# Ledger of designs, part 48: peptides against a protein of PDB entry 7UQJ

Target 1, 160 residues: chain A of PDB entry 7UQJ
Amino acid sequence: PELYQNFNITPPRGVLFHGPPGTGKTLMARALAASCSSDERKITFFMRKGADILSKWVGEAERQLRLLFEEAKKHQPSIIFFDEIDGLAPVRSSKQEQIHASIVSTLLALMDGMDNRGQVIVIGATNRPDAVDPALRRPGRFDREFYFPLPDVKARFKIL

## One batch from the design tools (peptide; aimed at target 1 K56 V58 G59)

Design b2_p16_5_s4 (made by RFdiffusion4, then SolubleMPNN; from b2_p16_5, 7 letters changed)
Fold by OpenDDE base, seed 1:
Structure b2_p16_5_s4 (fold): chain B 160 residues (1-160), chain C 160 residues (1-160), chain D 160 residues (1-160), chain A 16 residues (1-16)
Amino acid sequence: as target 1 above (160 residues)
Amino acid sequence: as target 1 above (160 residues)
Amino acid sequence: as target 1 above (160 residues)
Amino acid sequence: EPLLPPQPLEIEVEPP
């Protein structure tokens, strides 16, 4: 947020972090949030897990997503981080269509409903970018993607 | 692994990484695997997610755990990383008792069955160490625990 | 520390974490500190930034380094983490010679003065290992180096 | 379950 403000850059509505599991996607999201926090302007970090929203909020997942975005909007500047977003918004062609379709549609509407003046950034993290609904990867949603490769094996961490 | 070997140290059978979500538990496990890999001795890194083994392998989860440990044993030196191990081995007092009890019992038996000469390290990662069955946290299993605190905000991630 | 003790391993005096910015060097250092903490033996984690020691402590930087090492020694087992150590210990051939030379000499003396029985580990993190004075990278100092590779370069360009 | 309160990113990690 502050980085984008300092440069008069409109922050992306959504950023997709993708790469093999354990490449630091979640850490990077936290680090970005921390880096954009000054003493004068704290960034509020919201974290949710895609699978948790589906499993814990069965029948209220859409409402919980709305509340999350409202809370993020109230606590601007803010980051909403979805870990394992492929668990929340699987490709629409999957046989679990109806429940996922409503949640995806809600998330799409929430991302589309974020005005460009909102200091809310949505970060999705996934190990399977191809398992994320392509509708989320369109301009004005998760329109920026960042690949997190594995740390090269040559990094001899003689830490143990 | 290699550090434990170079010092004639029996590697722990299991290591529990715990701490708040997004503190780099999975990244550390990968970095450890990478770090112990030389050009001559690659460490094979096996990754499974606790919830995935329960959900994807309903009725075969025990067999898949056995196969995982056998494969890790064949590809020594190796690391078996369980992400969200609390999802695989919840506390036995949870009302979802029977299916979880069998999987936990299988994991316990597999960890107990690892001879001290095995170059197989099991790493469990969880955000909820108290949700992991205490039987897994006993000596000879996940007998080492590593807390991953949140990065203190003063750590200016000049990531940008 | 505890990991090294439990295994009768002399901990390295210094470990250099290097790699591109945002690869989790600082996180790894914290995770290591936390990993070496048991319920019975907490590891004290000291964090300083190379540039902060130079800029905030102009004229007292050497004293602050000495105090840091003394404090770490008092609170054993401990980790001293220098973030951006290249800011503290630039290559001696750089035109900012005199002030940096004194600080580097102090750091060298402090690392050399740590006896092998000291439960103090020094971790330096840098994005520019080649900007770190080679004298720090010698045996008995930062004698172990760990490369933190980027998450693949394709990810970086769109964040900035 | 209540919405996890917005965690201020400034989590003072108390040194262990």
Scores: peptide ipSAE 0.000, ipTM 0.343, DockQ to the pose 0.050
OpenDDE base, seeds 2, 3, 4, 5: peptide ipSAE 0.000, 0.000, 0.000, 0.000; ipTM 0.196, 0.224, 0.258, 0.353; seed 4 fails the geometry check

Design b2_p16_6 (made by RFdiffusion4)
Pose (drawn by RFdiffusion4):
Structure b2_p16_6 (pose): chain A 160 residues (1-160), chain B 160 residues (1-160), chain C 160 residues (1-160), chain P 16 residues (1-16)
Amino acid sequence: as target 1 above (160 residues)
Amino acid sequence: as target 1 above (160 residues)
Amino acid sequence: as target 1 above (160 residues)
Amino acid sequence: TQPPRTQPPRTQPVPT
């Protein structure tokens, strides 16, 4: 941590996995979760699939998001993987419902808001990156974007 | 206050930060929240978002807005910051649930009934200005609209 | 009434001020209420809003609306003004609450209960006219309309 | 004289 405090830099804590289906996005997230449970320093893995937080009560989806990010603050070494994040956080439109844009606005305020979110890495896997809200694709929340392509010749050889 | 009585004008008590993502809106609100807590006279910063207002009970979201504005009047030199305010206050629509139009109407009434002395300042950052209700964007509610643009060369030099 | 009842032209049961925001609709009702700064038993003015009638309870909103109308009948020549009548009477649908829908179901029955010797006029204001419920715009209700547009050049000169 | 009562909790549709 002194290397990052040597400068006045904060580490990148957000990655958006994107590419065609079957290219290794969830596999990479699974390998990262298995590696986080065997290095003997507790990096807590939080798995979230799509719109797992959707509820029929008003304000319970934003409450479940706030609870997920707060339980992530309780154990500092924690990771949040959002599988199929284009179903949880679509581009905010006036035509669609307010529960969607309200989830996106809560996710924006919880990733880079007024309060610091802690040592929480946030990973989102998507097949449709342009269905993710553009305000979620900037540094401070999903700094990096890993494009997982269809494998080339040498990569297909290695996979086989 | 005599200058604002010599000319028959009321000081603006509302600001709407708007601009592209990552241009300085939450940063300015964080710098103002740190400047509220340093000096010989204290300004109270009230930070809010859509999650700690929206409730599942009838008449509880508007009661939480009224408690916010009454508590800010109690601590009378005050700032109220609503981040991602288009999620809290979308454009009123009959094709939406009634709780969003009821939040917008309660917010319009509480802003039209403030202290009328420049004591409670209300600051909102929407990232998108068209999504916020036009009744809130008229002078009397959010008087000033600060456009935080993408920086030009001298501004990028200063930021770097 | 000695003059206007000679010709049998009935006064309107419901007059609707509608227009863009900031066009002076609340000023016209405030100026008519300052024309109620006159002696008693003439042009009693009631200033209500799309809020501060609707409550947590199930009967105080309709009971208060019936009482407001009864006090309006008690002082014979009287005016009831509903500022932001889309807050009190939104569009009834299946995303609508039950308490607003019953407020509309009682306001309609109270406007049809108003006698033909027109001594209670109900003026209502809105910035979004096709967001008030369609039933109050039927004949025998809010049927005469006043459009308040943005000012032209001479009007802006007088305002300045 | 019936005593006053309250409204039920608000609900919202869950999208597919």

Design b2_p16_6_s1 (made by RFdiffusion4, then SolubleMPNN; from b2_p16_6, 10 letters changed)
Fold by OpenDDE base, seed 1:
Structure b2_p16_6_s1 (fold): chain B 160 residues (1-160), chain C 160 residues (1-160), chain D 160 residues (1-160), chain A 16 residues (1-16)
Amino acid sequence: as target 1 above (160 residues)
Amino acid sequence: as target 1 above (160 residues)
Amino acid sequence: as target 1 above (160 residues)
Amino acid sequence: PLPPELYPPLEVEVPK
C-alpha cells in the first residue's frame, strides 16, 4: 500500500508477478508487504498457492477464496498473495475445467468486488504468464504485470 | 559456498533448503550457482520441481532422475536443484505411495551413487521439512539443512 | 559455502552482492548465515548498513568497524554483512570524501588483515556496484561478485 | 481464521 502512496500511484486491484521460477516473485511480494508496514501501520500478508486452492479446498475453494478476501478486508491494509496463480488455470479435463472455471470466476468476482478505496492489494505470481486466464489480466484485476527476469544471463552463464 | 570452506565443513552431497514459502530458497540456489561460476568455470544449474517429477514424468520419473544425474555429472561442476522436494513425499494413496516410494528410492540411490569427489551438488528446497522423507535427510544425502527464516521486519525496514 | 568446497574454489574474504534494490541481497546474506548454521555450529551474523556507518558512527566509524571485525572473529564462525556498502563510497564533497576514504581504508585494512583460515566471511550488498570503491573489489577483499538481477527492469519500473 | 503470516524475525542471533 505505502509504495503506491509514496509514488502517488493508485494501487492496482491486482498485480501479476511473472518470470522464470526462482526469480524472487514470492520474495518480492513479501518484501513489499514488509516495506509498506510501519510500527504504526502493519500490513497483513495473506498467502495462498494456486495448486493448494484446487487440491486442498476441493468443493470449498470458492468459499475459502471468499473468506480469504473477507479476512484481507477485515485486516486492512493487507496483501493477498497467490503463488503459482497459473495453477488455477484449467487442465484440459472437462470436470477439472468446470471446477477451475468456477474458482477463477469466483476470484474474478472477488477482485471486481474490491472497492478501489480498499487497502487490499492482490498479488499473483506465476512462472507461466500465458497460462494465466486472460480474464484475470484485465483492467480492474491483475492489470499490472511485473516480469521477474532471471539473474542476468551473464550472472546465469556464471551459473550454467 | 564459501561459508562451508571457511568453516572447515565437509560439503554434503545434498543440501536441504527449508523454511517458510517465499523466503528465497530457490533464489538462493540460483544465486549460489551464479556465485560459484566464473568466466573460466561455469556451474551448470539443473532445476526440477518435486510435483513435476510426479506428474509430468509418470512412469518415467526414475529414468528422468537418472538422466538428470547423468547430465549433471557430464556437465560438472553442476547443481541439481529440486524445488518442492516434499512433493516427492507420498500422498496417502497406496498407488501413489508406491510410485513415490520408487521415485524416492531412485533419488536415494542416485545420491548414494555420487562420488564425494564429484562436482555435483544436490539442493532440495521445501516449505515442509517434516514432509521430506527421513531417508533423504541421512548422512551422505541431504545431510545439511539450511533454514530460510522469513526476513525480519526490522531487517526489511533497512532494505527500503 | 559448500559449493566452493565441492568445486575446489578458494572462498573470498569478501563477497559483493550487487543488483537493483529488492532483489533479495539482504535476504540471501541472511539465508546463507542460516544455511551454514547447524545445531552443533551456529554462525553469528553481524549486520551493518553503509549509511549507518557514516551517519551513526561519525568520528568513531573506524573504531566501530574494528570492533565489528574483532567481535566477528571472537564469534567464529561468523558473517559480517554490510548492506548498502556503496553508502561508504565518497559523495564528491571533499570533507565527506576524506571521511569515506578513511572508513574505506579501515575496511580494506580489516579485510586484508583477515587470515584466510579465519571463519569470518564479509558480505557487502549494494544497488550500485559501480559506486563501490574499486579497492574493495580486488582479490583478497570483495573478490567475488554476485549479481542479483531484477525481476525484469520493465517489471521494476512498474513496481516503482 | 487464517493466521496472518507475521514475518517472524530472522532468528539470526545478531550479537549486540
Scores: peptide ipSAE 0.000, ipTM 0.352, DockQ to the pose 0.035
OpenDDE base, seeds 2, 3, 4, 5: peptide ipSAE 0.000, 0.000, 0.000, 0.000; ipTM 0.205, 0.358, 0.180, 0.229; seeds 3, 4 fail the geometry check

Design b2_p16_6_s2 (made by RFdiffusion4, then SolubleMPNN; from b2_p16_6, 9 letters changed)
Fold by OpenDDE base, seed 5:
Structure b2_p16_6_s2 (fold): chain B 160 residues (1-160), chain C 160 residues (1-160), chain D 160 residues (1-160), chain A 16 residues (1-16)
Amino acid sequence: as target 1 above (160 residues)
Amino acid sequence: as target 1 above (160 residues)
Amino acid sequence: as target 1 above (160 residues)
Amino acid sequence: VPPPEYYPPLTVEVPA
C-alpha cells in the first residue's frame, strides 16, 4: 500500500502468490504487511484461509467476505491475505460447486468494487495457481502473480 | 548441533543467516531449534536481538552475553539466535564504536571459547551481511553463511 | 527422522505446530524436512491440508489417509505434514461431524499403527491448538507441541 | 464421484 502511494501508483488490487507449499507465501505476505507498515502507518493485515471461507463460514461466507472487505477498507491501508485461495475451489460436487461459485462470485464483486483509491491490497496464496478460478486472475483482481520457488535445497543443505 | 555431532562433524560454532527482511531467518532459526529438539533432548533456544544487546544492556551487554553463553552451555544442546546481529554495529559514533567494539570483542571471545564439544550453535541473522564485523565471519565463528533470498525479487518488485 | 535415528531416539510420532497464522509453521515443517534430509538419506516430505482431507477427499478421505501413511512408510524416512490440521474439524453439521469423526478416527488409527520403528514423523500445523481433537494430542500421536509465537510485533518493527 | 485428482505427492525431493 504505502509503496504504491508513495509512487502514486494505483496499488494492484490483487496479487497471487503461488509456489510449492511452505515456500513462505504466507510468511512473505506477513513480511510485506510488516514491511509496508511504517512507524507512522501501520498496515492492517487481515488473514483468511480459503478453506475456512468454505467450511467455517457455510451459509455466511459471502457475508463474512463482505464484512472482511469493509473492515479492511475501514482499517486502510490494509492487506487482505487469502491463504490457500485455491481452497475456495470446491471439491467437485454439484452442491459444493454452487457454494464455491457463489463465494467466488462474491470475492470477484468485492475485488471489482474496491475503489482504485482504496488502500486495500488482496494477496492470494496458492500452491496451485491453475486451481484458482481464471476469473480471479483477470486484470483488476489478482492481476499480478509471484512465483515462490522452493528455496534451493542446496542452500538448505548447507544450513543443516 | 546434534546433526553435526552425529556425523562426527565439528558443529559450526556460528551460522550467519543473511537476506532481506522477512525472508524467514528468525523463523528458520526457530525451525532449526524445534527440529533439533527431540523427545529426550530438547534444544534450548535462546534469542537475543543485536539492538537489544546495545540498548537494553547498556553497561551490562558484555556480562549479559557471558551469562547467555553460560546459560546456553548449561542447557546444551542449545541454539543462541542473535536476530539482527548487524544491530550490534553502532551507528558511526566514536562512543558507539567503542561500545560496539567491546561487545563484538566479547562475542568473539565467547565464540572462540566454545569448546568444540559444546553443543551450542550460534545463529546470527542479518539483513546486511556486509554490516557484520568481518571478525565475526571468520572460521570458528560465523563461518557458515546462508542466504535467504527474497522469494522472487521480481515478484516483490512487481508487487512494489 | 534422521535426527532421531542418529540418537537412537524413537522419533515422536506426531508433532503439533501451533501458533498464530503465518508464524511459519508450514515453512518450518519444510525446513525440518530439508534439514533432516542428508546427502545419503532424503526425507520424503508429504503435505496435506486438513481442509483438503475433508473436502477433496469426501468419501475417500479415509482411504487417501491410509494410502498417504503407506506411501510415507514406503518412502521412509518421511514427514507427513498436515497443514491446518484443525481443518479436519468439520463445520458443526451433524453430517460433517460424522465425516470428521470418521476421518479423525482413521488418522488416530494410522498414528497408533505406526510402528515405533517407522521413520515417519507426522507434523500437524494449526492456528488453533484447542480446535484440534484432544484425542490427536494424546501420547503416541501429536504428543509434542511447539508454539510458534508471532514474532513480537515490536521485534518485527525493529527488523523493519 | 470423479476420482480425486491425485495430485502427485509433491515429493519435494529434498535433493541431497
Scores: peptide ipSAE 0.000, ipTM 0.233, DockQ to the pose 0.048
OpenDDE base, seeds 1, 2, 3, 4: peptide ipSAE 0.013, 0.000, 0.010, 0.005; ipTM 0.415, 0.205, 0.389, 0.192; seeds 1, 2, 3, 4 fail the geometry check

Design b2_p16_6_s3 (made by RFdiffusion4, then SolubleMPNN; from b2_p16_6, 8 letters changed)
Fold by OpenDDE base, seed 2:
Structure b2_p16_6_s3 (fold): chain B 160 residues (1-160), chain C 160 residues (1-160), chain D 160 residues (1-160), chain A 16 residues (1-16)
Amino acid sequence: as target 1 above (160 residues)
Amino acid sequence: as target 1 above (160 residues)
Amino acid sequence: as target 1 above (160 residues)
Amino acid sequence: PPPPRLYPPLEVPVPP
């Protein structure tokens, strides 16, 4: 409850950050973790890359996801950040169906198994929201999407 | 000597950048490399990720560290940047003792073997300074620590 | 044509972004992708890391490069960004000659095979331009180079 | 407030 009161937002189970790479999606997920920890409670931040989870054996990738969600639940309030989530849950292309299907199914089950009252936010960052399995973008999963526009080139030249 | 004259800082052998991820530790290490290269000498910048070194066979990880320090010494003035150094030198947890112990011992020996007169700076970046082996944080190693606070969310909205 | 009219620049086949790491090369490549998409056409942005391509089997790395260029051509106007391109195309050091030679040769052939009229820009980012095979830096390939100076440390403290 | 605790990547089992 408290984590979302500061944002006037009903707690999404998942938020998808999408936009061109280097728009600061990871940086924003990290900033959100800290702005939310300025209240009396330290927020625990978990980060995983989609590709790093996928590089494990299928059964080990599933186990690692389960352990991640258990640890996040144990350390509430918490944020799970998946960087490059399109690497973990690519749209079902015919040739990679079996290996990706189990990992995606596991992630779906883990997101569905989170009680709405849990203080666990899942943030997925992707450069290609259309490459993320649409099943992850449904209500109760990554049901909120934030587009990260490119910083105006002029704003960038002021930072350089 | 010269690299540190511009900073009025006695040459540390190692500097630990710590703070929440995405506070720009890597970006600062990189910024230091070129602010130091705007003088008459090009500074050579070496970057390694802790996890990428650890993913190699123990003997190959040690060899890669030795080669890195030799190359940095050959290309003086130089900066060695270890991103996610907590991945390379985690605090001795009981279960991973042997594999991590050799890599940490090698890194310690390499940092101790650098003559203070060498123009080689070692920067370690971590999100968890308390997860870095305390032996690395001793004098003559990573004996200076810089905390990277989160950018104020307001400062970030001015950059976007 | 149109992508380059806004820049008053004859369409390079490839642009090499070089400079100290974290000078925002990746960040700029990404900013260019969206400043170019603010006109009537969405630019497709493809990102690959050099090391991630190289970690695959030699024949699979070549196939992945071909598929990347085909996909970029299919989704014109597009930008292909290679982060850490020095990892993909290191200067021929004697010991790694055969494996790197095929990947470099494939990348060269793909860049040469792009008609100058294609709306595909290839951006290579490296921290070590001198570690990139000189064959990639020839006209019709990465024939334009942009140096990314470090943001002045003072500019960074204004962002923090 | 202290920075959010970053948890390690879960131990990547070293492939046997």
Scores: peptide ipSAE 0.000, ipTM 0.218, DockQ to the pose 0.094
OpenDDE base, seeds 1, 3, 4, 5: peptide ipSAE 0.000, 0.000, 0.000, 0.000; ipTM 0.334, 0.349, 0.176, 0.328; seeds 1, 3, 4 fail the geometry check

Design b2_p16_6_s4 (made by RFdiffusion4, then SolubleMPNN; from b2_p16_6, 10 letters changed)
Fold by OpenDDE base, seed 1:
Structure b2_p16_6_s4 (fold): chain B 160 residues (1-160), chain C 160 residues (1-160), chain D 160 residues (1-160), chain A 16 residues (1-16)
Amino acid sequence: as target 1 above (160 residues)
Amino acid sequence: as target 1 above (160 residues)
Amino acid sequence: as target 1 above (160 residues)
Amino acid sequence: PPPPELYPPLEVEVPA
């Protein structure tokens, strides 16, 4: 956030963190939330797991997403981190289409409805970017993607 | 690994990584796997998500666990990392008892059956250590627990 | 630690975590410390910031380093984590040479004086490995280096 | 269902 203000870069509404599991996507999101919090400006960090939103709230997932975005808006500046976003908005497979379609549609609408002036950043993390509905990966949504490579095996060896 | 050589400590069969989500449990497990693979000795890293074993293999979860442990044994030295192990072996709540009971029993037997001379380490990661069946947290299984605290805010700032 | 026992690898005296800020170096060090503490064997984690050792203890930095290493030795098994180690042991630039030279010399002597049987691991984290005195990067000191790659630079820019 | 435990907003206490 502050870096974007300093660079006069339009803050992304949505950022997709993708890469192999355990590449530090969630850690990076938390670290970014922490580093963007100055002494003067605390960032509120909201974390949800995509599969948990579906499993805990099968009939209320849309409402829970709306409430999450309202709460994030109320606590600006804020970061919404969706861990395993592919679990929330999987590519429409034939058998689960309707429930996922409504949740995807709601998430799309919530991301589209975020005013560019809002200090809410959405970070989605996935191990399978191609399993995320392509509609979420369009401009104005998760339009920026960050590959988290496996830290080079040689680099990890030296840490232990 | 090297610390344990210096410590003359019997390598744990199982290590429980617990702590808030996004504290780097999976990253640490991968970094551990990487850091133990010298140029001469590659460690084979097996990663499974607890919920994926249940959901993909409802009737075969036991067989898949057995196959995983056999494959890990075949590819020694190896690490088996269970992400979200609470999803694989939840505390027996009254209504889901039987399927989870068999999977828990199988995982227990597989961990107990690991020869102490085997170069297979099992790492379980959870955000809810108390949601893991206490039988898994006993000596000879996940008998070592590692709390991943929220990186202190001060520590996060230096990371960004 | 335990994997090194299985691999018969000599534990490093020192490990250099290097890579861009925000790559999880400090978090990884904390998670390692946490992950090495079993129920039976707690690892004592000492954390210092290189710049803090210099700034807080300008005339006592050498003494504070000696005390830190003695305390770590007393509380074995232990990890000493130097965050921003480049602030403690910068490459000798002309104007700060003498104070840094004595601190570097003391840190070198402390690392060299660690008996290989000692259960003290030193982790240095820096964003600028080339700003660390090359004498610290030699065998028997920070002889293992871990590159923490930027999760793709595109990721950080979007969060900031 | 109980309100999703809003993980307490990590107040990133920026140290003063």
Scores: peptide ipSAE 0.006, ipTM 0.363, DockQ to the pose 0.047
OpenDDE base, seeds 2, 3, 4, 5: peptide ipSAE 0.005, 0.000, 0.000, 0.000; ipTM 0.260, 0.237, 0.176, 0.241; seeds 3, 4, 5 fail the geometry check

Design b2_p16_7 (made by RFdiffusion4)
Pose (drawn by RFdiffusion4):
Structure b2_p16_7 (pose): chain A 160 residues (1-160), chain B 160 residues (1-160), chain C 160 residues (1-160), chain P 16 residues (1-16)
Amino acid sequence: as target 1 above (160 residues)
Amino acid sequence: as target 1 above (160 residues)
Amino acid sequence: as target 1 above (160 residues)
Amino acid sequence: DFPVVDTDLERERTLS
């Protein structure tokens, strides 16, 4: 941590996995979760699938998001993987409902808002990156974007 | 206050930060929240978002807004910051649930009934200005609209 | 009435001020209420909003509306003004609440219960006219309309 | 007449 405090830098804590289906996005997230449970320093893995937080009560989806990010603050070494994040956080439109844009606005305020979110890495896997809200694709929340392509010749050889 | 009585004008008590993502809106709100807590006279910063207002009960979201504005009047030199305010106050629509139009109506009434002395300042950052209700964006509610643009060369040089 | 009842032209049961925001609709009702700064028993003015009638309870909103109309009949020549009548009477649909729908179901029955010798006029204001419920715009209700547009050049010169 | 009833009412979202 002194190397990052040597400068006045904060580490990148957000990655957006994107590419065609079957290219290794969930596999990489699974390998990262299996590696986080065997290095004997507790990196807590939070798995979230799509719109797991959707509820029929008003304000319960934003409450479940706030609780997920808070429980991430309770244990500092924690990770949040959002599988199929384009179903949880679509581009905010006036035509669609207000539960979607309200979830996106809560996710924006919980990733880079007024309060610091802690040592919480946030990973999102998507097949449709341009269905993710563009305010979620900037540094401070999903700094990096890993494009997982269809494998080339050498990579197919290695996979086989 | 005599200058604002000599000319028959009321000081603006509302600001709407708007601009592209990552241009300085939450940063300015964080710097103002740190400047509220340093000096010989104290300004009270009230931070809010859509999650700690929206409730599942009838008449509880507007009661939380009223408690916020009454508590800010009690601590009278005050700032109220609504981040991602288009999620809290979208454009009123009949094709939406009634809780969003009811929040926008309560917010319009509470802003039209403030102290009228420049004591409670209300600051909102929407990232998208069109999504916010046009009744909130008229002078009397959010008087000033600060456009935080993408920086030009001298600004990029200063930021770097 | 000695003059206007000679010709049998009935006064309107419901008159609707509608227009863009900041066009002076609240000023016209405030100026008519300052024309109520006159002696008693003539042009009693009631200033209500799309809020401060609707409550947590199930009967106080409709009971209060029936009582407001009964006090309006008690002082015979009287005016009821509903500022932000889309807050009190939104569009009834299947995303609509029950309490607002019953407020509309009582306001309609109270406007049809108002007699032909027109001594209670109900003026209502809105910035979004096709967001008030369609039933109050039927004949025998809010049927005469006043459009308040943005000012032209001479009007802006007078305002300045 | 309109009886005043003190009761807790719940709001629900209409999901698609």

